# Designs tried in a protein design run: peptides against a protein of PDB entry 4U39. Part 30

Target 1, 302 residues: chain A of PDB entry 4U39
Amino acid sequence: SIKVIGVGGGGNNAVNRMIENEVQGVEYIAVNTDAQALNLSKAEVKMQIGAKLTRGLGAGANPEVGKKAAEESKEQIEEALKGADMVFVTAGMGGGTGTGAAPVIAQIAKDLGALTVGVVTRPFTFEGRKRQLQAAGGISAMKEAVDTLIVIPNDRILEIVDKNTPMLEAFREADNVLRQGVQGISDLIATPGLINLDFADVKTIMSNKGSALMGIGIATGENRAAEAAKKAISSPLLEAAIDGAQGVLMNITGGTNLSLYEVQEAADIVASASDQDVNMIFGSVINENLKDEIVVTVIATG

## One batch from the design tools (peptide; aimed at target 1 L188 D268 A271 F282)

Design b2_p16_6 (made by RFdiffusion4)
Pose (drawn by RFdiffusion4):
Structure b2_p16_6 (pose): chain A 294 residues (1-190, 197-206, 209-302), chain P 16 residues (1-16)
Amino acid sequence: SIKVIGVGGGGNNAVNRMIENEVQGVEYIAVNTDAQALNLSKAEVKMQIGAKLTRGLGAGANPEVGKKAAEESKEQIEEALKGADMVFVTAGMGGGTGTGAAPVIAQIAKDLGALTVGVVTRPFTFEGRKRQLQAAGGISAMKEAVDTLIVIPNDRILEIVDKNTPMLEAFREADNVLRQGVQGISDLIALDFADVKTIMKGSALMGIGIATGENRAAEAAKKAISSPLLEAAIDGAQGVLMNITGGTNLSLYEVQEAADIVASASDQDVNMIFGSVINENLKDEIVVTVIATG
Amino acid sequence: SAFDKLKNVVNLGTVS
């Protein structure tokens, strides 16, 4: 019983993307103060929060509103989260709802005893000061409210995509990366949570590599461990979760080869949760998701 | 290998 909660617009898209990618084994909850944006969620459960406060008009990039909105819906949320063994709280930081409400929601999930992993994007630098400041204040709050917070620096999306990809696609990739963050773990739980719990505090950074071809597992792993999303050296990690996903042509040669690349770059006595998952919708593509904690 | 030298691994294997 793992629940992925998209909070605010940032999470709304990630949840959509996860659903779009048919990520299995999770119950999705889209939570928003913005009734209009929420009605776009492909989530079966759409929780409008702060209905009294925001009247479906959203938080206006005011984290305080997203927070008060979440506090207002404190009871509705617990109801939705009860029974969750694990809750992914996925949101965009810098907003109102995502920045405000996610900590409230993730804290509720944490109090409910669920393994609370918050997976959020820090706003692109270009989103400006308000976005940056609020997320920083928000990411700070997400850390106090989750067991593990995987923070995806959107600015690093721009290093990854072609220099000329339009902004719309840059935001879109941030959504996918958020999805890639949650799927990177949720695919490994579809297992004693104390395992993953022991891997889940402090902040966490993740990396992704995607490759195709003859030498792809290594290409993907190398790209994953060196990825711009992954801002710090992995040898600094106390725990590392590795996810290898490929087509039905995923060989153990490829799997270990990528595991060897990720392992050598991690500390030798590192705790590790490693999985490889077959995605029939993949052909020659392989995706290594690496999440380091410490 | 580098992975085999790791001391604490929860290896989930290859899952479909």

Design b2_p16_6_s1 (made by RFdiffusion4, then SolubleMPNN; from b2_p16_6, 8 letters changed)
Fold by OpenDDE base, seed 1:
Structure b2_p16_6_s1 (fold): chain B 302 residues (1-302), chain A 16 residues (1-16)
Amino acid sequence: as target 1 above (302 residues)
Amino acid sequence: SAYDAKTNVVDLGILK
């Protein structure tokens, strides 16, 4: 089974976006120290952590409180994650609960033998220096607790949006990027396409790889596959080029009109941009909601 | 915005 666990406010917002987009083949768990915020989750499983420590009032933006809250609730977390083959831990780094609890939860998943993937954001610069410093500490702790950690720099989202974009919309876009990161991987396992991957294929690329980068490209039209692939490998989310990656996982998602030729064309572009000795795997997914669009997701590991 | 409301996808292709 695949489980997605959203930790704290940002993680739970991302989980809500996943549920709203009907991401298939995954179970959702919402975790928070704030009981009121947790009630807004759409996840079937809602877990309040650190009830004794926080009394449901949240972590007060203190990562140490988030950590202790997860430690207090270790047995409940273990029970919720039991039997998972893969666990996605998603959080917005820089807050109290997400920053502190996500590494603890990830370690629990890893200790249970699940392939543990972190998908987290760095805060926007406008969230302030304190959040950025807390996020750096949380990311460091996550690297030790996961098999692969995908880090999304929120400031890179701002580079491609209108300067007049409301703050709330910028956070929504960050939530959607987190969704795309999880879905781009989970769909390869859970959703049939033209080229299917199994869990063993994904595990080979993602096990014990440390930090990873994600690129996303979307395109329409006659050359949509090539354009989407080119956009993915040049994505502003890629803080480094994919050359030098030890592993590449690629998802080519299209509508019912997605052709095998388009899949191969996209894969060839990504391969040509990668090292010759890279371990690259790619899968295709059919999503009827995309119609004429192709979405390419690239995960570069190592 | 790079957000597509129809597909709920953010276009994060080429940097501007």
Scores: peptide ipSAE 0.000, ipTM 0.376, DockQ to the pose 0.028
OpenDDE base, seeds 2, 3, 4, 5: peptide ipSAE 0.000, 0.000, 0.000, 0.000; ipTM 0.383, 0.386, 0.360, 0.296

Design b2_p16_6_s2 (made by RFdiffusion4, then SolubleMPNN; from b2_p16_6, 6 letters changed)
Fold by OpenDDE base, seed 1:
Structure b2_p16_6_s2 (fold): chain B 302 residues (1-302), chain A 16 residues (1-16)
Amino acid sequence: as target 1 above (302 residues)
Amino acid sequence: SAFDKKTNVVDLGILK
């Protein structure tokens, strides 16, 4: 089974976005120290952590409180994650609960033998230096606790949105990018396509790889596959070129009109931009909602 | 084609 665990406010917003976009084949768990915020989750499983420590009032933007809250609730987290083959831990780094609890939860998943993937954001620069420093500590702790950590730099989201985009919409876009990171992987396993990957293939690319970068490309028209692939490998979300990656995971998602030729064309573009010795796997997913769009997601590991 | 249909792996080593 695949489980997605949203940790703290940002993680739970991302999980809500995943549920709203009907990401299939995954179980959702919402974790928070704030009981009121947790009640707004759309997840089937809602877990309040650190009830004794916080009394449901949240972590007060303190990562140490988030950490201790997850430690207090270790047994409940273990039970919720038990039997998962894969666990996505999603959080906005820089807050109290997400920053502190996500590494603890990730370690619990890893200790249970699940393929543990972190999908986290760095805060926007406008969120202030304190959040950025807290996020750096949380990301460092996540790297040790996961098999692969996808880090999304929120400031790079500002490069793909309109300059007049309200702050609230920029956060919604961050939630959407977190969704795309989880869905881009989970669909390869859970959603049949033209080219199916098994869990063992994904595990080979993602096990013990440490940091990862994600690129996304979307296109329409006659050259949509090539354009989407080119956009993915040149994505502002890729803080580095994919040519230095030891592993590449590629998802090519299209509508019912997605052709094997388009899949091959997109794969060849990503392959040509990658190192010759890279372990590259790619899958194709059919999403009937995309109609004429192709979405290419590239995850560069190592 | 560097694409192995059996493994769904693009072996980039064959692009040589």
Scores: peptide ipSAE 0.000, ipTM 0.369, DockQ to the pose 0.148
OpenDDE base, seeds 2, 3, 4, 5: peptide ipSAE 0.000, 0.000, 0.000, 0.000; ipTM 0.372, 0.363, 0.337, 0.321; seed 3 fails the geometry check

Design b2_p16_6_s3 (made by RFdiffusion4, then SolubleMPNN; from b2_p16_6, 7 letters changed)
Fold by OpenDDE base, seed 1:
Structure b2_p16_6_s3 (fold): chain B 302 residues (1-302), chain A 16 residues (1-16)
Amino acid sequence: as target 1 above (302 residues)
Amino acid sequence: SAFDAKTNVVDLGILK
């Protein structure tokens, strides 16, 4: 089974976005120290952590409180994760609960033998230096606790949005990028396509790889596969070129008109941009909602 | 915005 755990405010907002987009084949768990915020989650499983420590009042933007809250609730987390083959831990780094609890939850998942993938954001620069410093500590702790950690730099999202984009909309876009990171991987396992991957294929690419980067490309029209692939490998989310990656996981998602030719064309572009010795796997997914669009997601590991 | 409301996908493939 695949489980997605949203940790703290940012992680829970991302999980809500995943549920709203009907991401298939995954179980959703919302985790928070704030009981009122947790009640707003759309997840089927809602877990309040650190109830004794925080009394449901949240972590006060302190990562040490988030950490201790997860440690207090270890047995409950273990029970919720039991039998998972894969666990996604999603959080906005820089806050109290997400930054402190996400590494603890990830370690619990890994200790249970699940393939543990972190999908986290760095805070926007406008959130201030304190959040950036807390996020750096949380990311460091996540690297030790996961098999693969996808880090999304929120400031790179601002490069593609309108200058007049409200702050709340920028956060919604960050939540959507977190969704795309989880869905881009989970759909390869859970959603049939033209080229299916099994869990063992994904595990080979993602096990004990440490940091990863994600690129996303979307295109329409006659050359949509090639354009989407080129956009993915040149994505602002890729803080480094994919040619340095030890592993590449590629998802090519299209509508019912997606052809094997388009899948191969997209895969060839990504392969040509990668190292010759890279372990590259690619899968295709059919999403009827995309109609004429192709979405290429690239996860570069190592 | 690079957000597609129809697909609920953010196009991050464009450098701006």
Scores: peptide ipSAE 0.000, ipTM 0.374, DockQ to the pose 0.028
OpenDDE base, seeds 2, 3, 4, 5: peptide ipSAE 0.000, 0.000, 0.000, 0.000; ipTM 0.369, 0.383, 0.362, 0.351

Design b2_p16_6_s4 (made by RFdiffusion4, then SolubleMPNN; from b2_p16_6, 7 letters changed)
Fold by OpenDDE base, seed 1:
Structure b2_p16_6_s4 (fold): chain B 302 residues (1-302), chain A 16 residues (1-16)
Amino acid sequence: as target 1 above (302 residues)
Amino acid sequence: SAYDKKTNVVDLGILK
């Protein structure tokens, strides 16, 4: 089974976005120290952590409180994650609960033998230096606790949105990018497509790889596969070029009109941009909602 | 053909 655990406000917003976009084949768990915020989750499983420590009033933007809250609730977290083959831990780093609890939850998942993937955001620069410093500490702790950590730099989201985009919409886009990171991987396993990957293939690419970067490309039209692939490998979300990655996981998602030729064309573009010795795997997914769009997601590991 | 039109699955045989 695949479980997605959203940790704190940002993680739970991402989980809500995943549920709203009907990401299939995954179980959703919402974790928070704030009981009121947790009640707004759409997840089937809602877990309040650190009830004794916080009394449901949240972590007060203190990562140490988030950490202790997860430690307090360790047994409940273990029970909720038990039997998962794969666990996605998603959080907005820089806050109290997400920053502190996500590494603890990730370690619990890893100790249970699940392939543990972190999908987290760095805060926007406008959120202030304190959040950036807290996020850096949380990301460091996540690296030790996961098999793969996808880090999304929120400031790079500002490069793909309109300059007049309200702050609230920028956060919504961050939630959407978190969704895309989880879905781009989970669909390869859970959703049948033209080229199916098994869990063992994904595990080979993602197990004990440390930091990862994600690129996303979307295109329509006659050359949509090539354009989407080119956009993915040149994505602003990639803080580094794909050249030098030890592993590449590629998802090519299209509508019912997605052709094998388009899949191969996209894969060839990504392969050509990667090192010759890269361990690259690619899958294709059919999503009827995309109609004429192709979405290429690239995860570069190592 | 490795492509099954009925299932929209290409069995590349590589991963089995």
Scores: peptide ipSAE 0.006, ipTM 0.430, DockQ to the pose 0.065
OpenDDE base, seeds 2, 3, 4, 5: peptide ipSAE 0.000, 0.000, 0.000, 0.000; ipTM 0.366, 0.365, 0.359, 0.343; seed 5 fails the geometry check

Design b2_p16_7 (made by RFdiffusion4)
Pose (drawn by RFdiffusion4):
Structure b2_p16_7 (pose): chain A 294 residues (1-190, 197-206, 209-302), chain P 16 residues (1-16)
Amino acid sequence: SIKVIGVGGGGNNAVNRMIENEVQGVEYIAVNTDAQALNLSKAEVKMQIGAKLTRGLGAGANPEVGKKAAEESKEQIEEALKGADMVFVTAGMGGGTGTGAAPVIAQIAKDLGALTVGVVTRPFTFEGRKRQLQAAGGISAMKEAVDTLIVIPNDRILEIVDKNTPMLEAFREADNVLRQGVQGISDLIALDFADVKTIMKGSALMGIGIATGENRAAEAAKKAISSPLLEAAIDGAQGVLMNITGGTNLSLYEVQEAADIVASASDQDVNMIFGSVINENLKDEIVVTVIATG
Amino acid sequence: STPFEKISNKVVIHSS
């Protein structure tokens, strides 16, 4: 019983993307103060929060509103989260709802005893000072409210995509990366949570590599461990979760080769949760998701 | 032992 909660617009898209990618084994909850944006969620459960406060008009990039909105819906949320063994709280930080409500929601989930993993994006630098400041204040709050907070620096999306990809696609990729963050774990739980719990505090950074071809598992792993999303050296990690996903042509040669690349870059006595998952919708593509904690 | 095999404590999952 793992629940992925998209909070605010940032999470709304990630949840959509996850659903779009048919990520299995999770119950999705889209939570928003913005009734209009929420009605776009492909989530079966759409929770409008702060209905009394925001009247479906959203938080206006005011984290305080997203917070008060979440606090207002404190009871509705627990009801939705009860029974969750694990709650992914996925949101965009810098907003109102995502920045404000996610900590409230993730804290509720944490109090509910669920393994609370918050997976959020820090706003692109270009989103400006308000976005940066609020997320920083927000990411700071997400850390206090989750067991593990995987923070995806959107600015690093721009290093990854072609220099000329339009902004719309840059935001879109941030959504996918958020989805890639949650799927990278949720695919490994579809298993004693104490395992993953022992891997889940402090902040966490993740990396992704995608490759195709003859030498792809290594290409993907190398890209994953060196990826711009992954800002710090993995040898600094106390725990590392590795996810290898490929087509039905995923060989153990490829799997271990990528595991060897990720392992050598990690500390020797590192705790590790590693999985390889077959995605029939993949052909020659292979995706290594690496999440380091420490 | 390879680098991955040297990791003493790990959970290894192979899922299809």

Design b2_p16_7_s1 (made by RFdiffusion4, then SolubleMPNN; from b2_p16_7, 11 letters changed)
Fold by OpenDDE base, seed 3:
Structure b2_p16_7_s1 (fold): chain B 302 residues (1-302), chain A 16 residues (1-16)
Amino acid sequence: as target 1 above (302 residues)
Amino acid sequence: LSPFEKKKNITELYLK
């Protein structure tokens, strides 16, 4: 089974966005130290952590409180994650609960033998230096606790949205990018396409790979496959060129009109931009909601 | 470190 665990405010917002977008084949768990915020989760499983420590009042933006809250609730986390083959740990880094608890939860998942993938955001620069420093500590702890850590730099989201985008919409876009990171992987396993991958294929690319970057491209029209692939490999979210990656996981998602030619064209573009010795795997997904759109997601490891 | 790893590490160092 695949489990997605949202940790703290940002992680729970991402999980809500996944549920709203009907991401299939995954079980959702919401974790928070704030009981009031946790009640707003759409997840079937809601877990309050650190009830003794925090009394449900949250972590006060302190990562050490988030860490201790997860440690207090270790047995509950173990029971919730038990039997998962794959665990996604999603969080916004820089806060109290997400930053402190996500590494502890990830380690618990890994110790249970699950393929453990972190999908986390770095704060926007405007959230201030304290958030950035706390996020850096949380990301460092996550790297040791996961098989692969996808890090989304929120400042790069500002390059793909309009300059007049309200701050709340920038945070919603960060939640959407977290959704795309989880869905881009989970759909390869859970959702049929023209080229299917199994869990073993994904495990080969993502097991013990450390930090990863994600690129996303969306296009429509006659050359939509090529355009989506080109946008993915040149995505602002890819802080490094894909040619330096040791591994590449690619998802080509389209509507019912997605052709095998379009899948091959997109794969060839990403392969041509990658190192010749890269371990690249790609799958396709059919999503009837995309109609004329193609979405290419690239996860680069190494 | 690959050029890719170097850039990832640099980005993390600048955020510390």
Scores: peptide ipSAE 0.024, ipTM 0.459, DockQ to the pose 0.028
OpenDDE base, seeds 1, 2, 4, 5: peptide ipSAE 0.015, 0.018, 0.017, 0.017; ipTM 0.456, 0.437, 0.429, 0.416

Design b2_p16_7_s2 (made by RFdiffusion4, then SolubleMPNN; from b2_p16_7, 8 letters changed)
Fold by OpenDDE base, seed 1:
Structure b2_p16_7_s2 (fold): chain B 302 residues (1-302), chain A 16 residues (1-16)
Amino acid sequence: as target 1 above (302 residues)
Amino acid sequence: LTPFEKKKNKVELYLK
């Protein structure tokens, strides 16, 4: 089974976005120290952590409180994650609960033998230096606790959105990019396409790989596959070119009109931009909600 | 560190 655990405010917002977009084949768990915020989660499983420590009042933007809250609730987290083959831990780094609890939860998942993937954001620069420093500590702890850590640099989202985009919409886009990172992997396992991957294929690319970057490309029209692939490998979210990656996981998602030729064309573009010795795997997904669009997601590891 | 990891880490340092 695949479990997605949203940790703290940003992680829970991402989980809500995944549920709203009907991401299939995954179980959703919402974790928070703030009981009021947790009640707003759409997840079936809602877990308040650190109830004795925080009394449901949240972590006060302190990562040490988030850490201790997860440690207090270890047995509950273990029971919720038990039997998962894969666990996605999603959080916004820089806060109290997400930054502190996500590494603890990830370690619990890894100790249970699940393929543990972190999908986290760095705060925007405008959130201030304190959040950036807290996020750096949380990301460091996550790297040790996961098999793969996808880090989304929120400042790069500002390069994709209009300059006049309201701050609240920039946060919603960060939630959407977290969704795309989880869905881009989970769909390869859970959702049929023209080229299916098994869990063992994904595990080979993601097991003990450390930090990863993600690129996304979306296109329409006659050359949509090629354009989507080119956009993915040149994505502002890819802070490094994929030519130095040791592993590449690629998802090619399209509607019912997605052709095998388009899948191959997209894969060839990504392969041509990658090192010759790269371990690249790619899958295709059919999403009936996509009419004329192709979405290419690239995850670069190593 | 791979060249890719070095680039990632460098970007992580600039975003501090």
Scores: peptide ipSAE 0.027, ipTM 0.388, DockQ to the pose 0.028
OpenDDE base, seeds 2, 3, 4, 5: peptide ipSAE 0.016, 0.015, 0.014, 0.017; ipTM 0.392, 0.390, 0.388, 0.390

Design b2_p16_7_s4 (made by RFdiffusion4, then SolubleMPNN; from b2_p16_7, 7 letters changed)
Fold by OpenDDE base, seed 5:
Structure b2_p16_7_s4 (fold): chain B 302 residues (1-302), chain A 16 residues (1-16)
Amino acid sequence: as target 1 above (302 residues)
Amino acid sequence: LTPFEKIKNKTVLLLK
């Protein structure tokens, strides 16, 4: 089974966005120290952590409170994650609960033998230096606790949105990019397509790889596969070129009109931008909600 | 072998 665990406010917002977009084949768990915020989750499983420590009042933007809250609730987290083959841990780094609890939850998932993938955001520069420093500590702790950590630099979202985009919409786009990171991987396992991967293929690319970068490309029209692939490998979300990656996981998602030729064309573009010795895997997913769009997601590991 | 051909044998190919 695949489980997605949203940790704290940002992680729970991302989980809500995943549920709203009908991401299939996954079980959703919402975790928070704030009981009021947790009640707003759309997840079937809602877990309040650190009830004794915080009394449901949240972590006060302190990562040490988030950490201790997850440690207090370890047995409950273990029971909720039990029997998962794969666990996605999603959080906005820089806050109290997400920054502190996500590494603890990730370690619990890994200790249970699940393939553990972190999908987290760095805060925007406008959120201030304190959040950036807290996020750096949380990201460091996540790297030790996961098999793969996808880090989304929120400031790079400002390069893909309109310059007049309100701050609240920039946060919604961060939640959407977190969704795309989870869905881009989970769909390769859970959703039928033209080329299905098994869980062992995904595990080979993602096990003990540490940091990963994500690129996304979306296109329409006659050359949509090539355009989407080119946008993915040049994505502002990639803090580095993919040519240095040891592993590449590619998702090519399209509507019912997606051709095998388009899948091949997109895969050949990504492979040509990668090292010759790269371990590349790719899957194809059919999403009936996509009309003329192709979405290419690239995860570069190592 | 194209990247497609290298991976083809490891995947379940669903042809339309």
Scores: peptide ipSAE 0.025, ipTM 0.581, DockQ to the pose 0.283
OpenDDE base, seeds 1, 2, 3, 4: peptide ipSAE 0.018, 0.000, 0.006, 0.018; ipTM 0.542, 0.315, 0.323, 0.559

Design b2_p16_8 (made by RFdiffusion4)
Pose (drawn by RFdiffusion4):
Structure b2_p16_8 (pose): chain A 294 residues (1-190, 197-206, 209-302), chain P 16 residues (1-16)
Amino acid sequence: SIKVIGVGGGGNNAVNRMIENEVQGVEYIAVNTDAQALNLSKAEVKMQIGAKLTRGLGAGANPEVGKKAAEESKEQIEEALKGADMVFVTAGMGGGTGTGAAPVIAQIAKDLGALTVGVVTRPFTFEGRKRQLQAAGGISAMKEAVDTLIVIPNDRILEIVDKNTPMLEAFREADNVLRQGVQGISDLIALDFADVKTIMKGSALMGIGIATGENRAAEAAKKAISSPLLEAAIDGAQGVLMNITGGTNLSLYEVQEAADIVASASDQDVNMIFGSVINENLKDEIVVTVIATG
Amino acid sequence: STPFEKITNKVNLSEV
């Protein structure tokens, strides 16, 4: 019983993208103060929060509103989250609802005893000062409210995509990366949570590599461990979760070769949760998701 | 032992 909660617009898209990618084994909850944007969620559960406060008009990039909105819906949320063994709280930070509400929601989930992993994007630098400041204040709050917070620096999306990809696609990729963050773990729980719990505090950074071809598992792993999303050296990690995903042509040669690349770059006595998952919708593509904690 | 095999504490969830 793992629940992925998209909070605000940032999470709304990630949840959509997860659903679009048919990520299995999770119950999705889209939570928003913005009734209009919420009605776009592909989530079976659409929780409008702050209905009394925001009247479906959203938080206006005011984290305080997203918070008060979440506090207002404190009871509705617990009801939706009860029974969750694990709650992914996925949101965009810098907003109102995502920045405000996610900590409230993730804290509720944490109090409910669920393994609360918050997976959020820090706004692109270009989103400006308000977005940066609010997320920073928000990411700071997400840390206090989750067991593990995987923070995806959107600015690093721009290093990854072609220099000329339009902004719309840059935001879109942030959504996918958020989805890639949650799927990278949720695919490994579809197992004693104390395992993953021992891997889940402090902040966490993740990396992704995608490759195709003859030498792809290594290409993917190398890209994953060196990825711009992954801002710090992995040898600094106390725990590392590795996810290898490929087509039905995923060989153990490829799997361990990528595991060897990720492992050598990590500390030798590192705790590790590693999985490889077959995605029939993949052909020659292989995706290594690496999440380091410490 | 390879680098991965040298990791003493790991949870291996490989489906392959």

Design b2_p16_8_s1 (made by RFdiffusion4, then SolubleMPNN; from b2_p16_8, 6 letters changed)
Fold by OpenDDE base, seed 5:
Structure b2_p16_8_s1 (fold): chain B 302 residues (1-302), chain A 16 residues (1-16)
Amino acid sequence: as target 1 above (302 residues)
Amino acid sequence: LTPFEKKKNVVDLSQV
């Protein structure tokens, strides 16, 4: 089974966004130290952590409280994660609960033998240096606790959105990018396409790979597959080009009109941007909601 | 560190 754990406010917002976008084939778990915020989760499983420590009042933006809250609730986390083949741990880094608890939860998942993938955000620069420093510490701890860590730099989202985009919409876009990172992987396993992958394929690319970069490209019209692939490998979310990556996981998602030719064209573009010795795995997904759009997701590891 | 890991680490350090 595949489990997605949203940790703290940002992680739970991302999980809500996944549920709202009907991401299939995954079980959702919401984890928080704030009981009121947790009640707003759409996840089937809601877990309050550190109930004794925090009394449901949250972590006070302190990562050490988030860590201790997850440690207090270790047995409950273990029980919720049992039988998972894959665990996504999603969080907004820089806060108390997400930053502190996500590494502990990730380590629990890894110790249970699940393929453990972190999908986390760095805070926007406007959230202040304190959050950025807390996020750096949380990301360092996540790198040790996961098989693969996808880090989304929120400041790069500002390069994709309009300059007039309200701050609230910039945060929603961060939640959406977290969704795209999880869905781009989970759909390869859970959702049929023209080229299906199994869990073993994904595990080969993502097991013990450390930090990863993610690129996303969306296009429509003639040459949409080529355009989406080119946008993915040049994505502002890719803080570095995918050259020199040891592994590449690629998702080509389209509507019912997605052709095998379009899948191959997109894969060839990503392969041409990768080293010859790269272990590249690609799958395709059919999403009837995309109609005329193609979405290419690239995850580079190693 | 792979060349790609080095690139990622430089980015990580530039954001701190």
Scores: peptide ipSAE 0.288, ipTM 0.822, DockQ to the pose 0.028
OpenDDE base, seeds 1, 2, 3, 4: peptide ipSAE 0.257, 0.257, 0.247, 0.275; ipTM 0.766, 0.793, 0.786, 0.816; seed 1 fails the geometry check

